# Peptides against a protein of PDB entry 3B8E, part 11

Target 1, 230 residues: chain A of PDB entry 3B8E
Amino acid sequence: PFLIFIIANIPLPLGTVTILCIDLGTDMVPAISLAYEQAESDIMKRQPRNPKTDKLVNEQLISMAYGQIGMIQALGGFFTYFVILAENGFLPIHLLGLRVNWDDRWINDVEDSYGQQWTYEQRKIVEFTCHTPFFVTIVVVQWADLVICKTRRNSVFQQGMKNKILIFGLFEETALAAFLSYCPGMGVALRMYPLKPTWWFCAFPYSLLIFVYDEVRKLIIRRRPGGWVE

## One batch from the design tools (peptide; aimed at target 1 I165 F168 F171 E172)

Design b1_p11_5_s1 (made by RFdiffusion4, then SolubleMPNN; from b1_p11_5, 10 letters changed)
Fold by OpenDDE base, seed 5:
Structure b1_p11_5_s1 (fold): chain B 230 residues (1-230), chain A 11 residues (1-11)
Amino acid sequence: as target 1 above (230 residues)
Amino acid sequence: DLLERALKLLA
């Protein structure tokens, strides 16, 4: 989010506080839950890792985590961001380069894509209105990310949902996201304004995409062992 | 006040 914020000079799509809520709030229990996942059924058919040549964090892992799955997550968040701003009169192309004037409190006549003028206060309300849905979008796509992390090679349908701690983690992160989004005073304390319940569904296509993408990847690995996808 | 305004913009 910050890279696009800097390069495109758009209004801030995700605040620092919301990032901290993800990293320290919604991600901790889910990440810990993976330590309790059962071994895959075929693990004993795999050769042991050579600790001298095979890195724990390799190029393939980085590519999957940041280059593929992480990019889909970011796209989901930005989609929600652009939809909200478009509904408020700011089309995506109009946001390019707008940051400087957007963040200037002395400019109270910033025009939207339709010629409507926006005060600084109105603009900041819209900006902070984007932060919470972006945050919630990340939580929703994290559901799929967590589920696909249960296995490396086997389908999630083969592994099943037997990890009770992981299931608890999914509910915990969702409950925390709802609490941070709707609890009175969060707008003042965290700049997290409440969102319409419908905004939770904006991330669902991306969550499904992550899940389908990984299942297809794993299917290819099972059919063609030793391929570049492994 | 800010909350009320935010809800109005979301509607």
Scores: peptide ipSAE 0.006, ipTM 0.376, DockQ to the pose 0.028
OpenDDE base, seeds 1, 2, 3, 4: peptide ipSAE 0.007, 0.000, 0.008, 0.013; ipTM 0.402, 0.335, 0.464, 0.494; seeds 1, 3, 4 fail the geometry check

Design b1_p11_5_s2 (made by RFdiffusion4, then SolubleMPNN; from b1_p11_5, 11 letters changed)
Fold by OpenDDE base, seed 3:
Structure b1_p11_5_s2 (fold): chain B 230 residues (1-230), chain A 11 residues (1-11)
Amino acid sequence: as target 1 above (230 residues)
Amino acid sequence: SELERALLALK
């Protein structure tokens, strides 16, 4: 999100405080929960790991966790961001290069895609209105991410949901997201204005996409052991 | 993948 903010010079899609809430609030318990995940049912069918050549976390696993899934999360967030701004009169193409004027408190006549002028205060309200649903979108996508990270090869349906700490993590991050979204004063404290409940559902297609993608990937790995997909 | 590169560009 921040890279696109810099490269495209668009209004800030996700505030620094919201980023901190993701990194420290929503990701911490889920990440810890993965340490308590049970071994895959087929782990004993694999050859012993060579500690000199086989890394515990290989490059492919890192690429999946930080690369592919992280990009889909960002896409989900930006989709929500662009929808909100478009609903407020700012089409995606109009946002390109707008940051400089958007963040200038002395410019009170920034035009949207329809020629409507926006004061600095109005622009900041809509910006902060984007932060909360972007954050929530990331949390919803993280549900799928956390679930798929339970296993490397087996389907989630094969592994099951036995890790109670992981389940607790899912509830914790959801509760935190709800708290940050609806608790009075969060708009002032965190620049997170309350969102309509409908925005919670905007991320569901992306969450489903991640889940389906990973299940298909794992299916391919099971059918073609030693393939490049693993 | 090309998709990964495209998605990275969106971060």
Scores: peptide ipSAE 0.006, ipTM 0.289, DockQ to the pose 0.022
OpenDDE base, seeds 1, 2, 4, 5: peptide ipSAE 0.006, 0.012, 0.006, 0.007; ipTM 0.306, 0.389, 0.342, 0.413; seeds 1, 2, 4, 5 fail the geometry check

Design b1_p11_5_s3 (made by RFdiffusion4, then SolubleMPNN; from b1_p11_5, 10 letters changed)
Fold by OpenDDE base, seed 2:
Structure b1_p11_5_s3 (fold): chain B 230 residues (1-230), chain A 11 residues (1-11)
Amino acid sequence: as target 1 above (230 residues)
Amino acid sequence: ELEKRALELLK
């Protein structure tokens, strides 16, 4: 998000505080919960990895974690961001290069896509209004990400949801997201303004996409061991 | 006040 902010010169889609809330708040407990996940049923039937040839963290894992899944997460967040700004008169194309004027407190006549002028205060309100929905979108997508990370090969349906700590993590991150979004004073303290409950659903297609994608990937791995998808 | 205004913008 921050890289796109710089490259495209768009209004800030996700604040620093919200990023910290993701990294330290919503991701930490779920990540720790994976350490308590039961081993896959066939783990003892697999040959040990060769430490000389098989890296623990290979290019495929990095590509999946940071490349593919990370891009889908980012797309979900930006989708929500663009929808909110579009509903407030700023179409995506109009946002390109707008940051310089957007962040200038002395410019109080920035025009939207429809010729409406926006004061600095009004612009900052709508900007900060985007931060919370972006954050919530990431959390919703992380539900799917956490669930797919339970296994490398087995389907989630085969593995089941027996890890109580993981289940707790899902509830904890959701409760924290709700707390940060709706608790009085969060707008002042964290610049996280409240969002309509309907905005939680904006991420659902992306969560479903991640889940389906990974289940299909795992299915291919099970049917064709040693393929390029593994 | 700012929170209230933000909610109005999301409607």
Scores: peptide ipSAE 0.019, ipTM 0.646, DockQ to the pose 0.029
OpenDDE base, seeds 1, 3, 4, 5: peptide ipSAE 0.018, 0.015, 0.016, 0.018; ipTM 0.558, 0.542, 0.559, 0.611

Design b1_p11_5_s4 (made by RFdiffusion4, then SolubleMPNN; from b1_p11_5, 10 letters changed)
Fold by OpenDDE base, seed 3:
Structure b1_p11_5_s4 (fold): chain B 230 residues (1-230), chain A 11 residues (1-11)
Amino acid sequence: as target 1 above (230 residues)
Amino acid sequence: SLLERALKLLS
């Protein structure tokens, strides 16, 4: 989000504090929970890893985690961001290069895509209105991401949901997201204004997409061992 | 796309 903010010069889609809430709040317990995940049922059928040649985290795993899944996650967040801004009169094309004028407190006549003028205060309200649903979108997408990370090769349905710590992590991050979204004072403290409950569902297609994508990928790996998809 | 590249960098 922050790199696109810089590159495209768009209004800030996700505040620094909200990013910290993701990194430290919503991701911490889920990440720790993966350490308690049971070994895949086929792990003993694999040859022992050569610690000198076989990295625990290979380039393919990094590409999956940070490249593919991370891109889908970011797309989900930005989709929510663009929808909210469009509903407030700012079409995506109009946001390009708008940051400089958007963040200038002395410009109180920034025009939207329909010629409506926005004061600095009004612009900041809509910006902070974007932060919360972007954050929630990331959390909802993280549900799928965490679940798919349970296994490398086996389907989630084969592995099952036996890790109670992971289940707790999913509830914890959801509860934290709800708390940050609806607790009084979060607008001032975190620049996170309350969101309509409907915004929680905006990420569901992306969460489903990640889940389906990974299950298909794992299916391909099972059917074609040693393929480039692994 | 430029967006896809940017998203990759953000991930």
Scores: peptide ipSAE 0.007, ipTM 0.323, DockQ to the pose 0.022
OpenDDE base, seeds 1, 2, 4, 5: peptide ipSAE 0.014, 0.019, 0.010, 0.013; ipTM 0.416, 0.410, 0.415, 0.511; seeds 1, 2, 4, 5 fail the geometry check

Design b1_p11_6 (made by RFdiffusion4)
Pose (drawn by RFdiffusion4):
Structure b1_p11_6 (pose): chain A 230 residues (1-230), chain P 11 residues (1-11)
Amino acid sequence: as target 1 above (230 residues)
Amino acid sequence: FFFFISFFLAF
């Protein structure tokens, strides 16, 4: 959101105060819950881990996330940001440009008249909007995320999805999002209500991508002992 | 309600 905000100087898809809503807020309970997760095999049947090699935060870890599911999770939120505008004057292939504030009216695009008070709006189909969606879009995929980061070898099936806390940590999250996106007024610090009708589901198309993917490879992992590149 | 129910069902 901040990176592409510079390369193509488009409108800020995600705010800073808006980021401190994934960390010390929404993703919180989910990860904590990840811990209550149980065994995945008879571990008391393997030499002790050599602390010289198999680190905790391996780098393959980074690959399988920071550059793989952080992306297809990236596109999903970096998509809703578009159709959050298209239904207001989004530039499907346009927009790529600054948007002053002292401008106050004077300019708009794609057949419109945006600015003052609609400058609080020219930055409101984004502020109290686009951001907040690019937010629920996050959590949206955090589901398939939280349900894939529940094993590194077994399918959600071969390992019943019964992490009581986590299952009941999901609504514990999703709810925070909506109870926060429709907060009777806590929209001052955060953003405004994103139209329940669609503004939510739009990110859900991608979550299904995440899931099946890591779900597949795990097979490639199992159907292949010392699985190749994966 | 559902939020707290979900919390209690978790435990």

Design b1_p11_6_s1 (made by RFdiffusion4, then SolubleMPNN; from b1_p11_6, 10 letters changed)
Fold by OpenDDE base, seed 4:
Structure b1_p11_6_s1 (fold): chain B 230 residues (1-230), chain A 11 residues (1-11)
Amino acid sequence: as target 1 above (230 residues)
Amino acid sequence: ELLELARLLGL
């Protein structure tokens, strides 16, 4: 998200505070919960990892985590961001290069895609109105990400949802996201303005896409062991 | 992400 903010010079999609709330708030308990996941049924049929040759974090894992799943998550967040800005008069094409003028407090006549002028304060309200739904979008796609991380090879349907700590993590991150989004004063304290409940659903297609994508990947791995998808 | 956060926070 931040790279696109710099490269495309668009208004800030996700604030630093919201990023902190993701990394230290909503992601922490879910990530810890994976340590309590039950071993896959076939783990004893796999050769042990060679600690001298096999890295815990390999290029394949990085490619999947950042290159595939992370990209889908980012697309989900940006989709929400662009929809909100479009609803407020800023079409995606108009956002390109707008950052400089957007962040200039002395420019109070920034035009939207329809010729409406926006003051600095109005623009910042819209920006902060984007941060919370972007944050919530990330939480919603993280539900899928957490669930797919339960297993390496087996389907989630084969593994089941038996990890109570993981289930707790899903509720905790959702409750925390709701708290941060709707608690009075969060707009002032964290610049997280409340969002319409409908924005929670904006991420659902992407969450489903992540889930389906990984289940298909795992299915391919199960059917063709030793393939390039593994 | 944490490194980017640290940079943005001026740390």
Scores: peptide ipSAE 0.015, ipTM 0.577, DockQ to the pose 0.025
OpenDDE base, seeds 1, 2, 3, 5: peptide ipSAE 0.006, 0.007, 0.009, 0.009; ipTM 0.498, 0.481, 0.444, 0.493; seed 1 fails the geometry check

Design b1_p11_6_s2 (made by RFdiffusion4, then SolubleMPNN; from b1_p11_6, 9 letters changed)
Fold by OpenDDE base, seed 5:
Structure b1_p11_6_s2 (fold): chain B 230 residues (1-230), chain A 11 residues (1-11)
Amino acid sequence: as target 1 above (230 residues)
Amino acid sequence: SLLELARKLAL
């Protein structure tokens, strides 16, 4: 979010407070829940890791976490952001370079893509209206991310959903996201304005994409052991 | 109110 904010000079898509709510709020219980996941059925058929040569954090793990899955998550959030701004008259092309005028309190006549003028207060309301749906989009794609992290090689359908702590984590993060989105006063305290319930569904295609992508990856690994995908 | 304006923009 911040890299695109700086490079493209667009209005802030996700606030620092909302990022902290993800990192410290919604992600903690889900991350801890993975420690309670059952070992994969094929673990004893794998060679032991060499602790001197094989790093726990390797290029493949970084590529999957940040280069692939993390990018799909970011795309989901930005899709939600651009749709909301487009519905409010700001097309994606018009947002490029707009940040300087958008953030200026003294400019009250910023034009949208249709020639409508926006006051500073109106612009900040639509900006903060984007933050909550972006946050919720991240939570929805994290459902898929958490589920795919249950296994390295086996399908989630082979592993099953037996980890009760992980299931609890999915409900907890969703309940927390709903609380932060709809509790009275969150707009003042966290700059998280209430979102339409329909915005929860905006991330579902991306969540499904993450899940399908990882299941296909795991299928390839099972069919072609020792490939570059592993 | 900011809430009314948020409702108008969300509509």
Scores: peptide ipSAE 0.013, ipTM 0.454, DockQ to the pose 0.023
OpenDDE base, seeds 1, 2, 3, 4: peptide ipSAE 0.012, 0.020, 0.009, 0.012; ipTM 0.487, 0.552, 0.511, 0.483; seeds 1, 2, 3, 4 fail the geometry check

Design b1_p11_6_s3 (made by RFdiffusion4, then SolubleMPNN; from b1_p11_6, 9 letters changed)
Fold by OpenDDE base, seed 5:
Structure b1_p11_6_s3 (fold): chain B 230 residues (1-230), chain A 11 residues (1-11)
Amino acid sequence: as target 1 above (230 residues)
Amino acid sequence: LDLLLARLLAL
């Protein structure tokens, strides 16, 4: 989010407070739940990691986390952001370079893509209206991310959903996201304005894409051991 | 631990 905010000079898509709500709120219980996952059925067929040569954080992990899954998650969030701004008259092309004028409190005549003028207050309302749906989009794509993290090689359908702590984590993060989005006073306390219930569905295609992508990846690994995908 | 780290890095 912040990299594109700086490079493209667009209005802030996700606030610092909403990021903290993800990192310290919705993701803690789900992340801890992975420690309780059952070992894969093929674990005894794998060679042990060499603690001297094999790093815990390796190129494959970075590629998977940032280069693949993290990018799909970011695309989901930005899709929601661009749709909301387009519904409010700001087309994606018009957002490029708009940040400087958008964030200026003294400019009250910023034009949208249709020539409508927006006051600073109106612009900040629509910006903060994007933050909560972006946050919820991240939670929805994290459902798929958590489920795919249950295994390295086996399909989730082979592993099953036996981890009760992981299931609890999925409900907890969703309940917390709903609480932060709809509890009275969150607009004042956290700059998290209530979202239309329809915005929860905006991320579903991306969540499905993450799940299908990882299942296909794992299928390729099982069919072609020692390939570049592994 | 690697899977946990993958989740943390995907934030």
Scores: peptide ipSAE 0.022, ipTM 0.588, DockQ to the pose 0.041
OpenDDE base, seeds 1, 2, 3, 4: peptide ipSAE 0.030, 0.019, 0.025, 0.023; ipTM 0.659, 0.608, 0.633, 0.643; seeds 1, 2, 3, 4 fail the geometry check

Design b1_p11_6_s4 (made by RFdiffusion4, then SolubleMPNN; from b1_p11_6, 10 letters changed)
Fold by OpenDDE base, seed 5:
Structure b1_p11_6_s4 (fold): chain B 230 residues (1-230), chain A 11 residues (1-11)
Amino acid sequence: as target 1 above (230 residues)
Amino acid sequence: DLELLARLLGL
């Protein structure tokens, strides 16, 4: 989010406070829950890792976490952001370079893509209206991310949903996201304005994409052991 | 401000 904010000079898509709510709020219980996941059925058929040559964090793990799954998550958030701004008259092309004028308190006549003028206060309301749906989008795609992390090679359908702590984590992060989004005073305290319930569904295609992508990846690994995908 | 927020929320 911040890299695109700086490079494209667009209005801030996700605030620092909302990022902290993800990292310290919604992600903690889900991450801890993975420690309680059952071993995969084929683990004893794998050769042991060489602790001298095989790193725990390797290029494949970084590629999956940041280069593939993380990028799909970011795309989901930005999709929600661009849709909300477009519905309010700001088309994606018009947002490029707009940040400087957008953040200036003394400019009260910033034009949208249709020639409508926006005051500073109006612009900040729509900006903060984007932050909460972006946050919720990240939570929804994290459902898929958490579920795919249950296994390295086996399908989630082979592993099953037996980890009760993981299931609890999914409910906890969702309940926390709803609390932060709809609790009175969150707009003042966290700059998280309430969102329309329909925005929760905006991320579902991306969550499904993450799940399908990883299941296909795992299927390829099972069919072609020792490939570059592993 | 509240009116704009209400419109954005579909209220």
Scores: peptide ipSAE 0.021, ipTM 0.645, DockQ to the pose 0.023
OpenDDE base, seeds 1, 2, 3, 4: peptide ipSAE 0.011, 0.013, 0.014, 0.009; ipTM 0.528, 0.450, 0.548, 0.415

Design b1_p11_7 (made by RFdiffusion4)
Pose (drawn by RFdiffusion4):
Structure b1_p11_7 (pose): chain A 230 residues (1-230), chain P 11 residues (1-11)
Amino acid sequence: as target 1 above (230 residues)
Amino acid sequence: VPFVVTVVFLV
């Protein structure tokens, strides 16, 4: 959101105060719950881990996330940001350009008249909007994320999806999102109500991508002992 | 307990 905000100088898809809603807020309970997760095998049947090699935060870890599911989770939220506008004057292949505030009216685009009070708006189909969606879009995939980061070898099937806390940590999250996107007014600090009708589901198309993927590979992992590149 | 906590949270 901040990165592409510079390369193609488009409107800020995600705010800063908006980011402190994934960490010390929404993803919180989910990860904590990840811990209550149980065994995945008879571990008391393997030499002790050699602290010289198999680190905690391996770098393959980074690959399988920081550059793999952080991306297909990236596109999903970096999609909803578009169609959050298209239904207001989004430039499918346009827009790529600054948007002053002391401008106050004077300019718009794709057949419109945006600015003052609609400048609070020219930055409101984004502020109290686009951001907030690019937010629920996050959580949206954090589901398939939270349900894949529940094993590194077994399918959600071979390991029943019964982590009481986590299952009942999901609503515990999703609800915070909506109870926060339709907060009777806590929209001052955060953003405004994203149209329940669609503004949510739009990110859900991608979550199904995440899931099946890591779900597949794990088979490639199992169907292949010392699985190749994966 | 997790279920109750979630119900409470949703309420």

Design b1_p11_7_s1 (made by RFdiffusion4, then SolubleMPNN; from b1_p11_7, 10 letters changed)
Fold by OpenDDE base, seed 5:
Structure b1_p11_7_s1 (fold): chain B 230 residues (1-230), chain A 11 residues (1-11)
Amino acid sequence: as target 1 above (230 residues)
Amino acid sequence: DAELRALLLLE
């Protein structure tokens, strides 16, 4: 989010506080839950890792985590961001280069895509109104990310949802996201303004995309062992 | 701030 914020000079899509809420709040219990996942049924058919040659963090893992899944997550967040701003009169093309004037408190006549003028206070309300839905979007796509991390090769349908700690983690992160989004005073304390319930659904296509993408990847691995996708 | 926030919740 920050890279696009800097390169495109758009209004800040995700605040520092919301990032901290993801990293320290919603991600901890889900990440810990993976330690309790059952081994895949075919694990004993795989050769042991050579600790001298095989890195724990390899190029394939980095590509999957940051280059593929992480990019889909970011796209989901930005989609939600652009939808909210467009609903408030700021089309995506108009946001390019707008940051300088957007963040200037002395400019109270910033025009939207329809010629409506926005005060600094109004713009900041809209900006902070984007932060919470972006955060919620990340939580929703993390549901899929957590579920796909249950297995390396087997389908999630083969593995099943037997890890009760993981299920608890999904509910915990969702409950925490709802609490941070709707609890009175969060707008003052964390700059997390409440969101319309409909904005939770903006992430669902991307969550589904992550899940389908990984299941297809795993299917290819099972059909063609030793391929570049493994 | 509070009024705009309330309006956004009511839609």
Scores: peptide ipSAE 0.020, ipTM 0.518, DockQ to the pose 0.027
OpenDDE base, seeds 1, 2, 3, 4: peptide ipSAE 0.015, 0.019, 0.018, 0.019; ipTM 0.505, 0.565, 0.531, 0.484

Design b1_p11_7_s2 (made by RFdiffusion4, then SolubleMPNN; from b1_p11_7, 9 letters changed)
Fold by OpenDDE base, seed 3:
Structure b1_p11_7_s2 (fold): chain B 230 residues (1-230), chain A 11 residues (1-11)
Amino acid sequence: as target 1 above (230 residues)
Amino acid sequence: DAEERALEFLK
């Protein structure tokens, strides 16, 4: 999110403090929970790993974690961001290069895509209104990410949801997201204004997409072991 | 008004 903010010079889609809440709050417990995941049912049917050639973390795993899933998460967040700004009169194309004027306290006549002028205060309200649903979108997408990370090759339906710590992680990140979204004072402390509960559902298509994508990927791996998709 | 639309997200 921050890289796109810099490159496109758009209004800040997600505050720095909110990013820290993701990294420290919503990702930490889920990440720890994966250490307690049960071994895949077929793991003992595989040949032992060659410690000289087989890395615990390979390029495929890195590509999955940081490349593909990370990009889908970012797309989900930015989709929510652009929808909110568009509903407030700022079309995506109009946001390009707008950051400089957007963040200037002395400019109180920034025009939206329809010629309406926005004061600095009004712009900041809209910006902070975007932070919360962006954050919530990331959390909802992280549900799917955490679930798919349970296994490398087996379907989630084959592996099941037996890890109680993982289930607790899903609950914790959701509870934290709700707390940060609706607790009084979060607008001042974290620049996270409350949102309608309906905005929680905006990320569900992306979570479903990630889930379907990974299940299809795993299905391909099971049918064609040793392929490039693994 | 755009301000009213922004406020609708808070309701």
Scores: peptide ipSAE 0.018, ipTM 0.553, DockQ to the pose 0.023
OpenDDE base, seeds 1, 2, 4, 5: peptide ipSAE 0.014, 0.017, 0.013, 0.017; ipTM 0.469, 0.515, 0.460, 0.601

Design b1_p11_7_s3 (made by RFdiffusion4, then SolubleMPNN; from b1_p11_7, 10 letters changed)
Fold by OpenDDE base, seed 4:
Structure b1_p11_7_s3 (fold): chain B 230 residues (1-230), chain A 11 residues (1-11)
Amino acid sequence: as target 1 above (230 residues)
Amino acid sequence: EAEERAKKLLE
């Protein structure tokens, strides 16, 4: 998100404080919960990793995490961002290069895609209105990310949802997201303005996409062991 | 007040 903010010079889609809330707040407990996941049923049929040659974190894992899942996650967030801005008169094409004028407090006549002029205060309200839904979108997508991380090969349906700590993590991150989104004063403290409950559903297609994508990937791995998808 | 305005923009 921040790279696109710099490259495209768009209004800030996700605040730095909000990013910290994701990394330290919503992601920490879920990530720790994976340490308590039950081993896959076929784990004893696999040869042990060679500690001299096989890295725990390899290029394939990085490619999967950052190159695939992370990109889908970012797309989900940006989709929500663009929808909100479009509903407020700023079409995606109009946002390109707008950052400089957007962030200038002395420019109070920034035009939207329909010729409506926006004061600095109005622009910051809509920007901060984007931060919360973007954040919530990330959290909703992270539900799928966490669930797919339970296993490498087995389907989630085969593994089941028996990890109580993981389930707790899902509730915790959701509760924290709701707290940060709706608690009075969060708009002032974190620049996270409250959102309509309907915005929680904007991420669901992307969450589902990640889930389906990973289940299909795992299915291919199970059917064709040693394939390029593994 | 800003929060209320933000809510209205989301309506």
Scores: peptide ipSAE 0.016, ipTM 0.556, DockQ to the pose 0.027
OpenDDE base, seeds 1, 2, 3, 5: peptide ipSAE 0.013, 0.017, 0.016, 0.015; ipTM 0.514, 0.555, 0.528, 0.537; seed 2 fails the geometry check

Design b1_p11_7_s4 (made by RFdiffusion4, then SolubleMPNN; from b1_p11_7, 10 letters changed)
Fold by OpenDDE base, seed 1:
Structure b1_p11_7_s4 (fold): chain B 230 residues (1-230), chain A 11 residues (1-11)
Amino acid sequence: as target 1 above (230 residues)
Amino acid sequence: DAERRALELLE
């Protein structure tokens, strides 16, 4: 998100505080929960990893986690961001290069895509209004991420949802997201303004996309072991 | 007020 903010010179889609809330608040418990995940049913049928040659974290895993899944997460967040700004009169194409004027407190006549002028205060309100839905979008997408991380090869339907700590993690991150989104004073304290409940659903297609994508990937792995998708 | 305005902008 921050790279696109710099490259495209768009208004800040996700604040630093929200990033910290993701990294420290919503990601830790779910990540720890994976340590309690039950082994895959076929794990004992696999050859042992050679600890000298086989990296625990390989390029394929990095590509999958940061390249593919991370990009889908980012797309989900940006989709929410662009929808909110578009509903407020700022079409995506109009946002390109707008950051300089957007962040200038002395410019109070920034025009949207429809010629409506926006004061600095109004712009900051809509910007901070984007931060919370972006954050929530990430959390909703993280549900899918956490679930798909349960297994490497087996379907989630084969593995099941028996990890109570993981389930707790899902509730915890959701509860935290709701708290940060709706608790009074969060707008002032964290620049996280409340969002309409409907914005929670904006992320669902991306969450589903990740889930389906991973299930298809795992299906391919099961059918064609040793493929590039592992 | 900011929170209220933010909600109004989302409508």
Scores: peptide ipSAE 0.022, ipTM 0.652, DockQ to the pose 0.027
OpenDDE base, seeds 2, 3, 4, 5: peptide ipSAE 0.018, 0.014, 0.019, 0.020; ipTM 0.616, 0.500, 0.611, 0.618; seed 3 fails the geometry check

